# Ledger of designs, part 40: peptides against a protein of PDB entry 4XPM

Target 1, 160 residues: chain A of PDB entry 4XPM
Amino acid sequence: VMLHSKNVKGFLENTLKPYDLHSVDFKTSSLQSSMIITATNGGILSYATSNNDVPKNSINEINSVNNLKMMSLLIKDKWSEDENDTEEQHSNSCYPVEIDSFKTKIYTYEMEDLHTCVAQIPNSDLLLLFIAEGSFPYGLLVIKIERAMRELTDLFGYKL
Target 2, 67 residues: chain B of PDB entry 4XPM
Amino acid sequence: DIKGTIAFDTHGNVIESTGVGSQRIEDIGDLSKVTLDAEGFAQVQGDSLLVHLYKRNDITLAVYTSA

## One batch from the design tools (peptide; made by RFdiffusion4, then SolubleMPNN)

Design b1_p12_2_s4 (from b1_p12_2, 6 letters changed)
Fold by OpenDDE base, seed 2:
Structure b1_p12_2_s4 (fold): chain B 160 residues (1-160), chain C 67 residues (1-67), chain A 12 residues (1-12)
Amino acid sequence: as target 1 above (160 residues)
Amino acid sequence: as target 2 above (67 residues)
Amino acid sequence: IREYLKELAKLY
């Protein structure tokens, strides 16, 4: 299985959209970032950010990319630790889900003032990672990432 | 508009809170006493917000709205 | 609002 970078990038960009409730007048902010990273070392395979007003090769772009790299590595480390900790897998910050008979877990992590959630794409070496503002409810993040994961069936079982 | 949420268990322990719900943890005592309808829903007028309740299994959700 | 509550409840 080969990753098609353009298709994945477009997918991640679409996940940035706010969560819009139709039953009530409520809409979240856009995600700050959406990424697919490696479960092995937290390397970024693809990413999207809500702030696209940064010129290329600018210091701001470099800083933003470096920040994403740091975040991805930190979250990967937390995820790896939790995957080896039965107690953490039963905490309120871990949500087991099943998609088309494939099982995975969604973890939520507070990263400074940001709300993040991460999930292993089933049977793959890949993690899907959402980063949002602190105003984005964790419950909605979990719903969002679970629904997004259902659209990534082509990546199920992907190995590096 | 949704202003916040609280999720709590049958013992009144907070599972999660967001927005104004984080500042209304003290409401759990009163909310836990509210009689729910057959589907597990109720509405309660707070001091300045409307609280929408839903209980499923042992978890109760409270959503705070302006209307 | 009820549908929202139901969706959130699925997480617990």
Scores: peptide ipSAE 0.502, ipTM 0.699, DockQ to the pose 0.390
Fold by OpenDDE base, seed 3:
Structure b1_p12_2_s4 (fold): chain B 160 residues (1-160), chain C 67 residues (1-67), chain A 12 residues (1-12)
Amino acid sequence: as target 1 above (160 residues)
Amino acid sequence: as target 2 above (67 residues)
Amino acid sequence: IREYLKELAKLY
């Protein structure tokens, strides 16, 4: 299996969209960021952000990317620790899910004032990571990331 | 605008809480007494916040909103 | 808001 950068990027950009119920007057904010990272080192393979006002090659862009790198690494570390901790796997911040007979876990993490959730793409060396504002309910983040992973079946079992 | 949530069981035990809900666990006592409609919903005015209730399969959700 | 509650309830 080969990752197609443009396709993955487009997918991640689509995940940024607000959770819109349509039938009722309720809509979340857009995700701040969406990423696919390595489970081993927390390296970013692909990412999308909602803030597109940053000039290319600007200092602000560099800082933004660096921030994502830092968050990716931190979340990877937390995830790794939790995956090796039975107690954490049974906490209210861990959501076991099954997609097409593949099992994975969704974790939610508070990162400063941001709400994040991360999940290992089943049987892969990859993690899907959503970063949202604090106003984005964790429950909806979990639903959102689960639904997103259902669209990433081509990455199931992907090894680096 | 959602300000917080509480999920609790029939015994009043907190399953999950977020936002202002985390600071209003004491509301569970009163919320558990609220009569729900046929669909399992109710609304209760609490302080400056409106509480939206939904019960399904022994789990009750309370969502706090400004309106 | 009812739809939100229903969606949230699916987590349990």
Scores: peptide ipSAE 0.503, ipTM 0.689, DockQ to the pose 0.396
Fold by OpenDDE base, seed 1:
Structure b1_p12_2_s4 (fold): chain B 160 residues (1-160), chain C 67 residues (1-67), chain A 12 residues (1-12)
Amino acid sequence: as target 1 above (160 residues)
Amino acid sequence: as target 2 above (67 residues)
Amino acid sequence: IREYLKELAKLY
């Protein structure tokens, strides 16, 4: 399987869009960031951010990327710990899901004042990671990331 | 316009809360006594908020919206 | 709102 960087980047950018509940007058904020990272080292393979006002190659851009790298590593570590902890896998912060015939788990993590959720792309060495403001309900984040993973079938089984 | 949510079990324990729901945990006692319809839904008018209830299995969801 | 509640309930 070959990763198409441009296509993945575009996909992640689309995931930034707010969750729009059409049945009621309710719309979330945009995600702050969306990433595909390695499950092994927490390295960022692709990412998208909602704040595009940062000039390219600026110190602010570097700081933002560094922040994403730190968040990626921290969440990867938490995910790794939880994957090896039966108790955490049965907590209210873990959501087992099945996409097609593939099983995976979605985890939610509070990171300072941010709401995050992460899930292993089924049978792959990749994690999908969403970072949102604290006003973004965890339940909606989980729904959002599950639906997003359903569109990443080409990455199922991807090994580094 | 959703203002918050509460999810609680049959014992009244909070599973999750968001928004104004985090400040309305005390409502669980009253909400747990509300009679649900055949589909598991109910609506309860609060002080300034409308509470939408749904119970599936042992989990009850309360969603707070503006009245 | 009912459909929203049903979707959320699937998470638990």
Scores: peptide ipSAE 0.505, ipTM 0.659, DockQ to the pose 0.388
Fold by OpenDDE base, seed 4:
Structure b1_p12_2_s4 (fold): chain B 160 residues (1-160), chain C 67 residues (1-67), chain A 12 residues (1-12)
Amino acid sequence: as target 1 above (160 residues)
Amino acid sequence: as target 2 above (67 residues)
Amino acid sequence: IREYLKELAKLY
């Protein structure tokens, strides 16, 4: 299995879009960030951010990327701990899901004032990570990431 | 327009809250007493918000809207 | 709104 960076980047860009509830007049904010990271070390393989006002190669961009790296690592660590903790897997912050007979878990984490959601791409060494504002309901994040995962079947079973 | 949500269990413990729901945790006591229809739904008019209720199993959801 | 509630409830 080959990871196509351009295709993945475009996919992640699309995930940034607000969650638009079809049945009612309600729409969330855009995701702050969307990433595919390694489950082993939390390294960022691809990412997208809604903050496109930062000039390339600027100090602000570097700081923002560093922040993403830090957050990625922190989330990976939390995820790793929870994956090795039976009790955490049964908490209200863990959502077992099945996609085309592949099982995975979705976790929600509060990171300062942000709402985050992470899930292992089934049978892979990769995690999909969403970062949103605190106003973004966790429930909708879970739905969003589950639906997104269904579009990443090519990455199922991906090993580093 | 959804202004907030509350999810709570049969004991009244908050599972999750968002928006105005986070400031309306005290409503759980009253909401838990509301009679639901056969499908598990109800609506309760509040001060300035309409509360939409749905209970499935042991979890009750309350969604606050302006109308 | 009912459909929204049902979808959210699936998460718990």
Scores: peptide ipSAE 0.504, ipTM 0.683, DockQ to the pose 0.393

Design b1_p12_3_s1 (from b1_p12_3, 6 letters changed)
Fold by OpenDDE base, seed 2:
Structure b1_p12_3_s1 (fold): chain B 160 residues (1-160), chain C 67 residues (1-67), chain A 12 residues (1-12)
Amino acid sequence: as target 1 above (160 residues)
Amino acid sequence: as target 2 above (67 residues)
Amino acid sequence: IRDWLKELAKLY
């Protein structure tokens, strides 16, 4: 069964939840945003944001969406560059991972004061993108996106 | 008594930090170089605190104690 | 402490 758009949206909303380590006094903030974008042009196919206090069709909503569009485009461009750069692929900002025998890479990018990470859904034209506050540790962000990617097997191999 | 913790990955990136560990993120560089025993453990004296290290599956845990 | 570390490591 293929993921429907509404199911993808719900999935992304779930990824926003903070990480809570009960054994120690550690809990993160929620992700600011979680997105599936096209690897070709950074177009947003689906997204979720933690800030739901903005009225629909308001100027603030428009600005928020525009900001996401801009950020997705910038990150896609950076990702595209890094995919063609051997040095960047061997930096501490690149995590090669394997999921069910499919290989992909997770990249971490600092965008202003935000912590972001992006990964190509294996063999697809899609990228999964997390945006978090600067207080969200990169190591944990990588773990989070890897685990999320494992739940998106229906999108493996998706071509536009 | 545990005074704090740090967890970090093989890239030296923080996974989590608590207590005094949150103020000692700079220790990761040195802690990552510590030789672990066959079970994945080590102890390192870090200033006034003792650091207990354990590595499992590319994740290193550091626990800070007074003794 | 070793036992606690082992248990904590399972959370990641």
Scores: peptide ipSAE 0.666, ipTM 0.949, DockQ to the pose 0.944
Fold by OpenDDE base, seed 3:
Structure b1_p12_3_s1 (fold): chain B 160 residues (1-160), chain C 67 residues (1-67), chain A 12 residues (1-12)
Amino acid sequence: as target 1 above (160 residues)
Amino acid sequence: as target 2 above (67 residues)
Amino acid sequence: IRDWLKELAKLY
């Protein structure tokens, strides 16, 4: 079963929701953005943003999308470099993960004042990318993206 | 009486923090080195607060109490 | 408080 583009978009939108513990006084902000990009060129295949009050076709919307394109490219480049760097793969910014016998890595990157994490969807040409505010703790961000990837099994092994 | 909490992973990164725990993120370094018992528990006296530790899988939970 | 810790840990 293939994930339709609309289903992917809806999935990404759902990942934006804040983490809220009801039993303790802890709640995060929403993710700023959630994206699926190509590992080869950093091209955006699908994305969701929490700021939806921007009018369609406005200059602000265009600028926002362009910013996402730039960030995705930068993160893809960093990811690519780290995947070819043994030392970076053993840093505290790299989390090896196994999902259904598939191995992948989650990387955390600080981008300006934002907290980001990225992971290759197992055996695919795709990356899942979360962008959050600086107040979003990295440990939780990693857990969030890992759990999200577990729901993207249809994309495992996807090649462009 | 619980004064705060911290949850952190094996990399020392914060998962969540509440109350006084939010002001004691620097404690993670020391807390990560505490030897836990067979059930994954420990208690550490820190300043005026008692820290109760519990590790489940790769997540460590610290709860701060007055006693 | 151990039981409470166990329950809390399940939230993550």
Scores: peptide ipSAE 0.643, ipTM 0.948, DockQ to the pose 0.904
Fold by OpenDDE base, seed 5:
Structure b1_p12_3_s1 (fold): chain B 160 residues (1-160), chain C 67 residues (1-67), chain A 12 residues (1-12)
Amino acid sequence: as target 1 above (160 residues)
Amino acid sequence: as target 2 above (67 residues)
Amino acid sequence: IRDWLKELAKLY
């Protein structure tokens, strides 16, 4: 089944849900944002945010969207630089992973007080981006985004 | 008597922490160097707590208990 | 404790 725009939005919204480990007293906050952006220019193709208390088409919403645009562009630039930097690819903030024989990398980035991670959807011009609070541990964030990418096989190899 | 837990990956990044484990994230550096037995287990006595270690795949679990 | 650790590890 092809992943359409409506399905992508719903998928991203689902990724916002907190991680709850029932066997131990551990539960995270919801992700602040989940996005699919272009690797070429950091343009937002689809996004979901837990900050839904803002009226649509309001000035506050516009400001919020603008913030996401700026963050996506910044992270895209960092990702692009790291993809051309061997040292950065071997740092503790880079996780090489393989999904169904497709290789990609997950990067973690500190953005002020936020914890973020980004990964290229395998062989595509698209990046998946998670933004979380600083209390969200990076190790878990990496696991979360890896598992999410496994559900985006329809986008593998997608070129703009 | 479990006092807390830490789970961390091969990069030393936290996956989860609970109880006293949340206050001992700095232990990851030393815990990552502990030699595990053939089954992936170890015990480390530290201060007033005993740390039980188990590594499976790329994830290490540390459980803190009394005595 | 060992058995519990093994089961817990499967959750990640």
Scores: peptide ipSAE 0.669, ipTM 0.949, DockQ to the pose 0.933
Fold by OpenDDE base, seed 1:
Structure b1_p12_3_s1 (fold): chain B 160 residues (1-160), chain C 67 residues (1-67), chain A 12 residues (1-12)
Amino acid sequence: as target 1 above (160 residues)
Amino acid sequence: as target 2 above (67 residues)
Amino acid sequence: IRDWLKELAKLY
């Protein structure tokens, strides 16, 4: 597998970059966070955040990580519920997609004032999770996460 | 000439919006129902703006112009 | 404007 832990971290960091469509004078904010978590427990395997001004090992860093852990768990729980709910899978917040020959679903969730998007990496025990500000449009967030997953083929079929 | 834009998906969710388009997100509901020609284009006359529509691969673009 | 729209659509 070419995608090692360090490479995954770098990949997630790159996903934080804002979308810039200069031709129509449109630019988003950076993603607040980008994570790969386990579908089983919502445990964070890798993550990136846009705010890097927090000193290492500081209380603020710990709080930030704890916040990510909380969000990942909450989103994982909702994802799990939706995966067992036919009605939710047919809601406007669910995007069935196919990457290569693999099928998966992209879900959008409102988390307080944040816009989030989560998708199971095809045939894997892993979820890709984007967290953005409320100004980040959901339609674009879906496109962003779909395109990101297309670059994670090494993780397709990954089982814990 | 161009007063704004909206791009939206088949779920009616915004992909991007600029200019007056950012203030007309509610137009998506009606715009999504507009019948497009064989090439994926349409024009819709609004109150004071003309909306140019183009749909490609489940993404609809709306461009607002004064004429 | 149609040509412009076609080109713009390729950016999404």
Scores: peptide ipSAE 0.667, ipTM 0.949, DockQ to the pose 0.914

Design b1_p12_3_s2 (from b1_p12_3, 8 letters changed)
Fold by OpenDDE base, seed 4:
Structure b1_p12_3_s2 (fold): chain B 160 residues (1-160), chain C 67 residues (1-67), chain A 12 residues (1-12)
Amino acid sequence: as target 1 above (160 residues)
Amino acid sequence: as target 2 above (67 residues)
Amino acid sequence: IREFLRKLAEEY
């Protein structure tokens, strides 16, 4: 399996889009960030952010990227802990899911004032990570990441 | 005369809320315990609003109306 | 109301 960065980047960009219901007047904000990271070290393989107001190569951009690196590492660590904790896997913050007969789990984590969710891409060394504002409902965030992961079948079984 | 809505999952986490539903997130606990009919529907009388429930798959919808 | 609920459910 080959990871094509340009294709993944575009995919992640699309996940940033708000969730908009039509039967009722409900529309979320855009995701702050969407990332694919390594399950081993939390290294960022690809990412997208809704905050594109930062000039390229600026110190602010560097700080922003560093912040993402920090968050990804922290979330990976929490995920790793939970994967080895049976009680955490039965909490309201863990959603076992099955995609095309492949099993994985979606975890929700509060990061300061942000709402995050992370899931291992089935049978892979990769995690998909969404970061949203605190106003983004966790239940919807879970639905969003599950559906996004269904579009990443090419990455199922990906090993570093 | 819909006054608001709530959608929530089997974990009790909010999926969406609108109108008065946004102010009644605490209702999820009780609403999750309501027995639904064979088609997945129920009605619960609230303080001043009628709550219409519908569960499909793992998602429960609550619609608040005056009648 | 039931039809509304069904319609809304389709969006999830």
Scores: peptide ipSAE 0.776, ipTM 0.951, DockQ to the pose 0.881; fails the geometry check
Fold by OpenDDE base, seed 1:
Formats: C-alpha cells, structure tokens, sequence
Structure b1_p12_3_s2 (fold): chain B 160 residues (1-160), chain C 67 residues (1-67), chain A 12 residues (1-12)
C-alpha cells in the first residue's frame, strides 16, 4: 500500500493530538505543527498545524506557511550540522533509535519558546519534524516522534 | 495518597510530571542513580516524601507519596 | 503502588 500525499497529510494531522494519560492527570497541548521536509533543502513536502481558524488563502495563512518554511529551513540546517558533529550526536539532545532494524537519530531543538524535535526517516531524504509549545516535555516529544515514524515505513528509503 | 509523579528517560529528560513532581525535576539526577531490584522497583526516602521508582525499558517512573 | 506504576508504565 502506497502512502499518498493525502494520506500523509492526514497522518500528520493525527500526530497533532495531545498526549493524554489516564492513570494520572496529565495532558499535553496539541502540537503546533507537524511536517515532513526534505533533508537536502528543508523544503516542506507535507504539513499540519493545530490552528485551522485562519481563512484559506488569507494573508495570515500565507504568513503562517512562511513561518513554517523558515522554521523548517533553520531546523534542517541545524540537523545537517549535527549530523556532521560527533559531539552533538552524543549530547542529551540526540537519541539514536532503531526501528525495524533501521537506524536513525532524533534531535531535540529549542527554538525561541518552542520545543521541537526532528528525525530522519530511516534511509530516506526526508525528515519528520514536530513543533510544540515550551510546556511539552522533550522526553515525551521523542517518544511521540519515534512512534510516529514507526507508522511511516512506506517512506523508509525514500530518495528524492 | 499520591502527591505527584515524574517520568524521565535515560537522558534525564522529562517525559511527564504531575503534582509535587513538577516541582522536583531536580530529583531526576539522583533518582537515575538509584539501584533497582530485579523487577525494576525501588523506594527512596526523601525529605518529607517517599519516592517509589519503577523502570521499564528506557523509561523511569517516580511516584511521590506521603508514606 | 507497584500495580499503579505498572499501569502507568503501560501508557508510555
């Protein structure tokens, strides 16, 4: 089964949902944004945002998209730098993970007041990127993005 | 009688916190060094609270109780 | 408490 663009969009929208525990009174906010971007240029292939109240084709929507483009580029650049930096790969902000025998890394980055995490989809030219509020714990972001990537096996090995 | 909780990963990063746990994030450093039993449990007496620990895989849970 | 911890752990 091929993962089409619309399916990817729906998948990303689903990742926005808060993490809600039942055993304790703990519920996160929704993710601000969820994106799949190119590892080469930081171009956005698909994205979802929690705030859908902005009218389509409005100037506010354009500004929102432009902001996402800026963030994706910045994060891609930082990711690229870290992938070539052994020290950064051994920091507490880098999580080596293995999914179905495929290895990748999850990086957490603070961008202003936002908490972000990014991971290369295994053996692909694509990055999965989550953007959350500062109240969203990094440890939970890592868990969230790892589990999300496990559902993107169709994109493993995807080359541009 | 649970006063709060903390969950943290092997990097010492917070996964979740509730109640008094939200005010005791600094405990993670010490809690991560506690030796757990074969089942992954331990208890640590704090200043005024008892901390119940459980680690499964790469996640450590801490529950704070009065006794 | 142990059972509570086990249940909580399953949520992660």
Amino acid sequence: as target 1 above (160 residues)
Amino acid sequence: as target 2 above (67 residues)
Amino acid sequence: IREFLRKLAEEY
Scores: peptide ipSAE 0.774, ipTM 0.951, DockQ to the pose 0.860; fails the geometry check
Fold by OpenDDE base, seed 5:
Structure b1_p12_3_s2 (fold): chain B 160 residues (1-160), chain C 67 residues (1-67), chain A 12 residues (1-12)
Amino acid sequence: as target 1 above (160 residues)
Amino acid sequence: as target 2 above (67 residues)
Amino acid sequence: IREFLRKLAEEY
């Protein structure tokens, strides 16, 4: 099954769902945002947000989208810097992973009071980006994005 | 008699925490150094609680009990 | 406790 724009949007919406354990009383909040952005310019190709109670064309919606655009750009810039810095790639904020023989890296970034996680879709010009509240633990965020990445094989090798 | 839990990865980052575990995140540093048996288990006395450890697939679980 | 740990580990 090929990923189309609608499929990608739905996929991202599904990633927003909280992580809920059964053996212990542990449940996260929903992700604030989930995005696929370009690695080149940080442009948003697709996104989902948990706060959908904002009327369309409202100032609040515009501000929300603008905030996402700003964050995506900032994270892309930081990611780009780290990808060109061997020391940053060996920090505890960088997780080298392999998915079906494809190698990529997962980075965690603190953005003000938010916890973010970004990973290049293997061999592609695309980044998957999760934005969560500060209460969302980084270790779990990494697991979440890795598993999500495994479902995006159709985008592996995608070049702009 | 579980009082709490912590799960953490190989980078020492928290995956989850519950109960008293949420207040003992600083234990991760020491817990990560504990030698596990062949099945991936260990027990460590931590503060006034017993910590039960289990590591599998790069994830370490810590369960805090009174005994 | 070991059984609990194994079960919990399966959730990750």
Scores: peptide ipSAE 0.777, ipTM 0.952, DockQ to the pose 0.881; fails the geometry check
Fold by OpenDDE base, seed 3:
Structure b1_p12_3_s2 (fold): chain B 160 residues (1-160), chain C 67 residues (1-67), chain A 12 residues (1-12)
Amino acid sequence: as target 1 above (160 residues)
Amino acid sequence: as target 2 above (67 residues)
Amino acid sequence: IREFLRKLAEEY
């Protein structure tokens, strides 16, 4: 059973929400973007962004989408390189994780002034990608994306 | 009398920080080496602050207090 | 403090 496109979009939108602690005064910003992209070409299958005040069909919207496309491609390329690099897989920027007996890796990447993390949805041709401001701590990004992937079991093993 | 907090993972990456903890991210290296008791707790005397440590499920918490 | 730490840990 596959998730409906609307459900995926809603899921990604939910991941944008800030992390807010109650025991201490700590609250993050919203994620800038959350995406599911193809591992093969970096094509965007679904995405959500916290910047929703841009008029639809405006030049600004088009530019923002194009920027996401560019970032997706760059991240995919870097991810692909790292997946073929043993040293990169043992760096502090790589988190091997296991979800329901499926193994995958979470990578953190600094992209200009942004903090990003990406992970292959287990045994699939898909990547989950989070983009956040530079103030968003990497350790928390990793936690967020791991927990998010646990909710995407329907996409495990998905092949294009 | 809590002055701040830090949370960090096994890679030494910050999960969260508050108060004076936000200015003491460099402490993570040393704090990660502290031996915890059977319950996952420890106390480390810092410069002017006492650091209370607790580790659970690969997440280490550090709370800074004056005493 | 231990109780506070436990409480805080539960938020992660």
Scores: peptide ipSAE 0.776, ipTM 0.951, DockQ to the pose 0.881; fails the geometry check

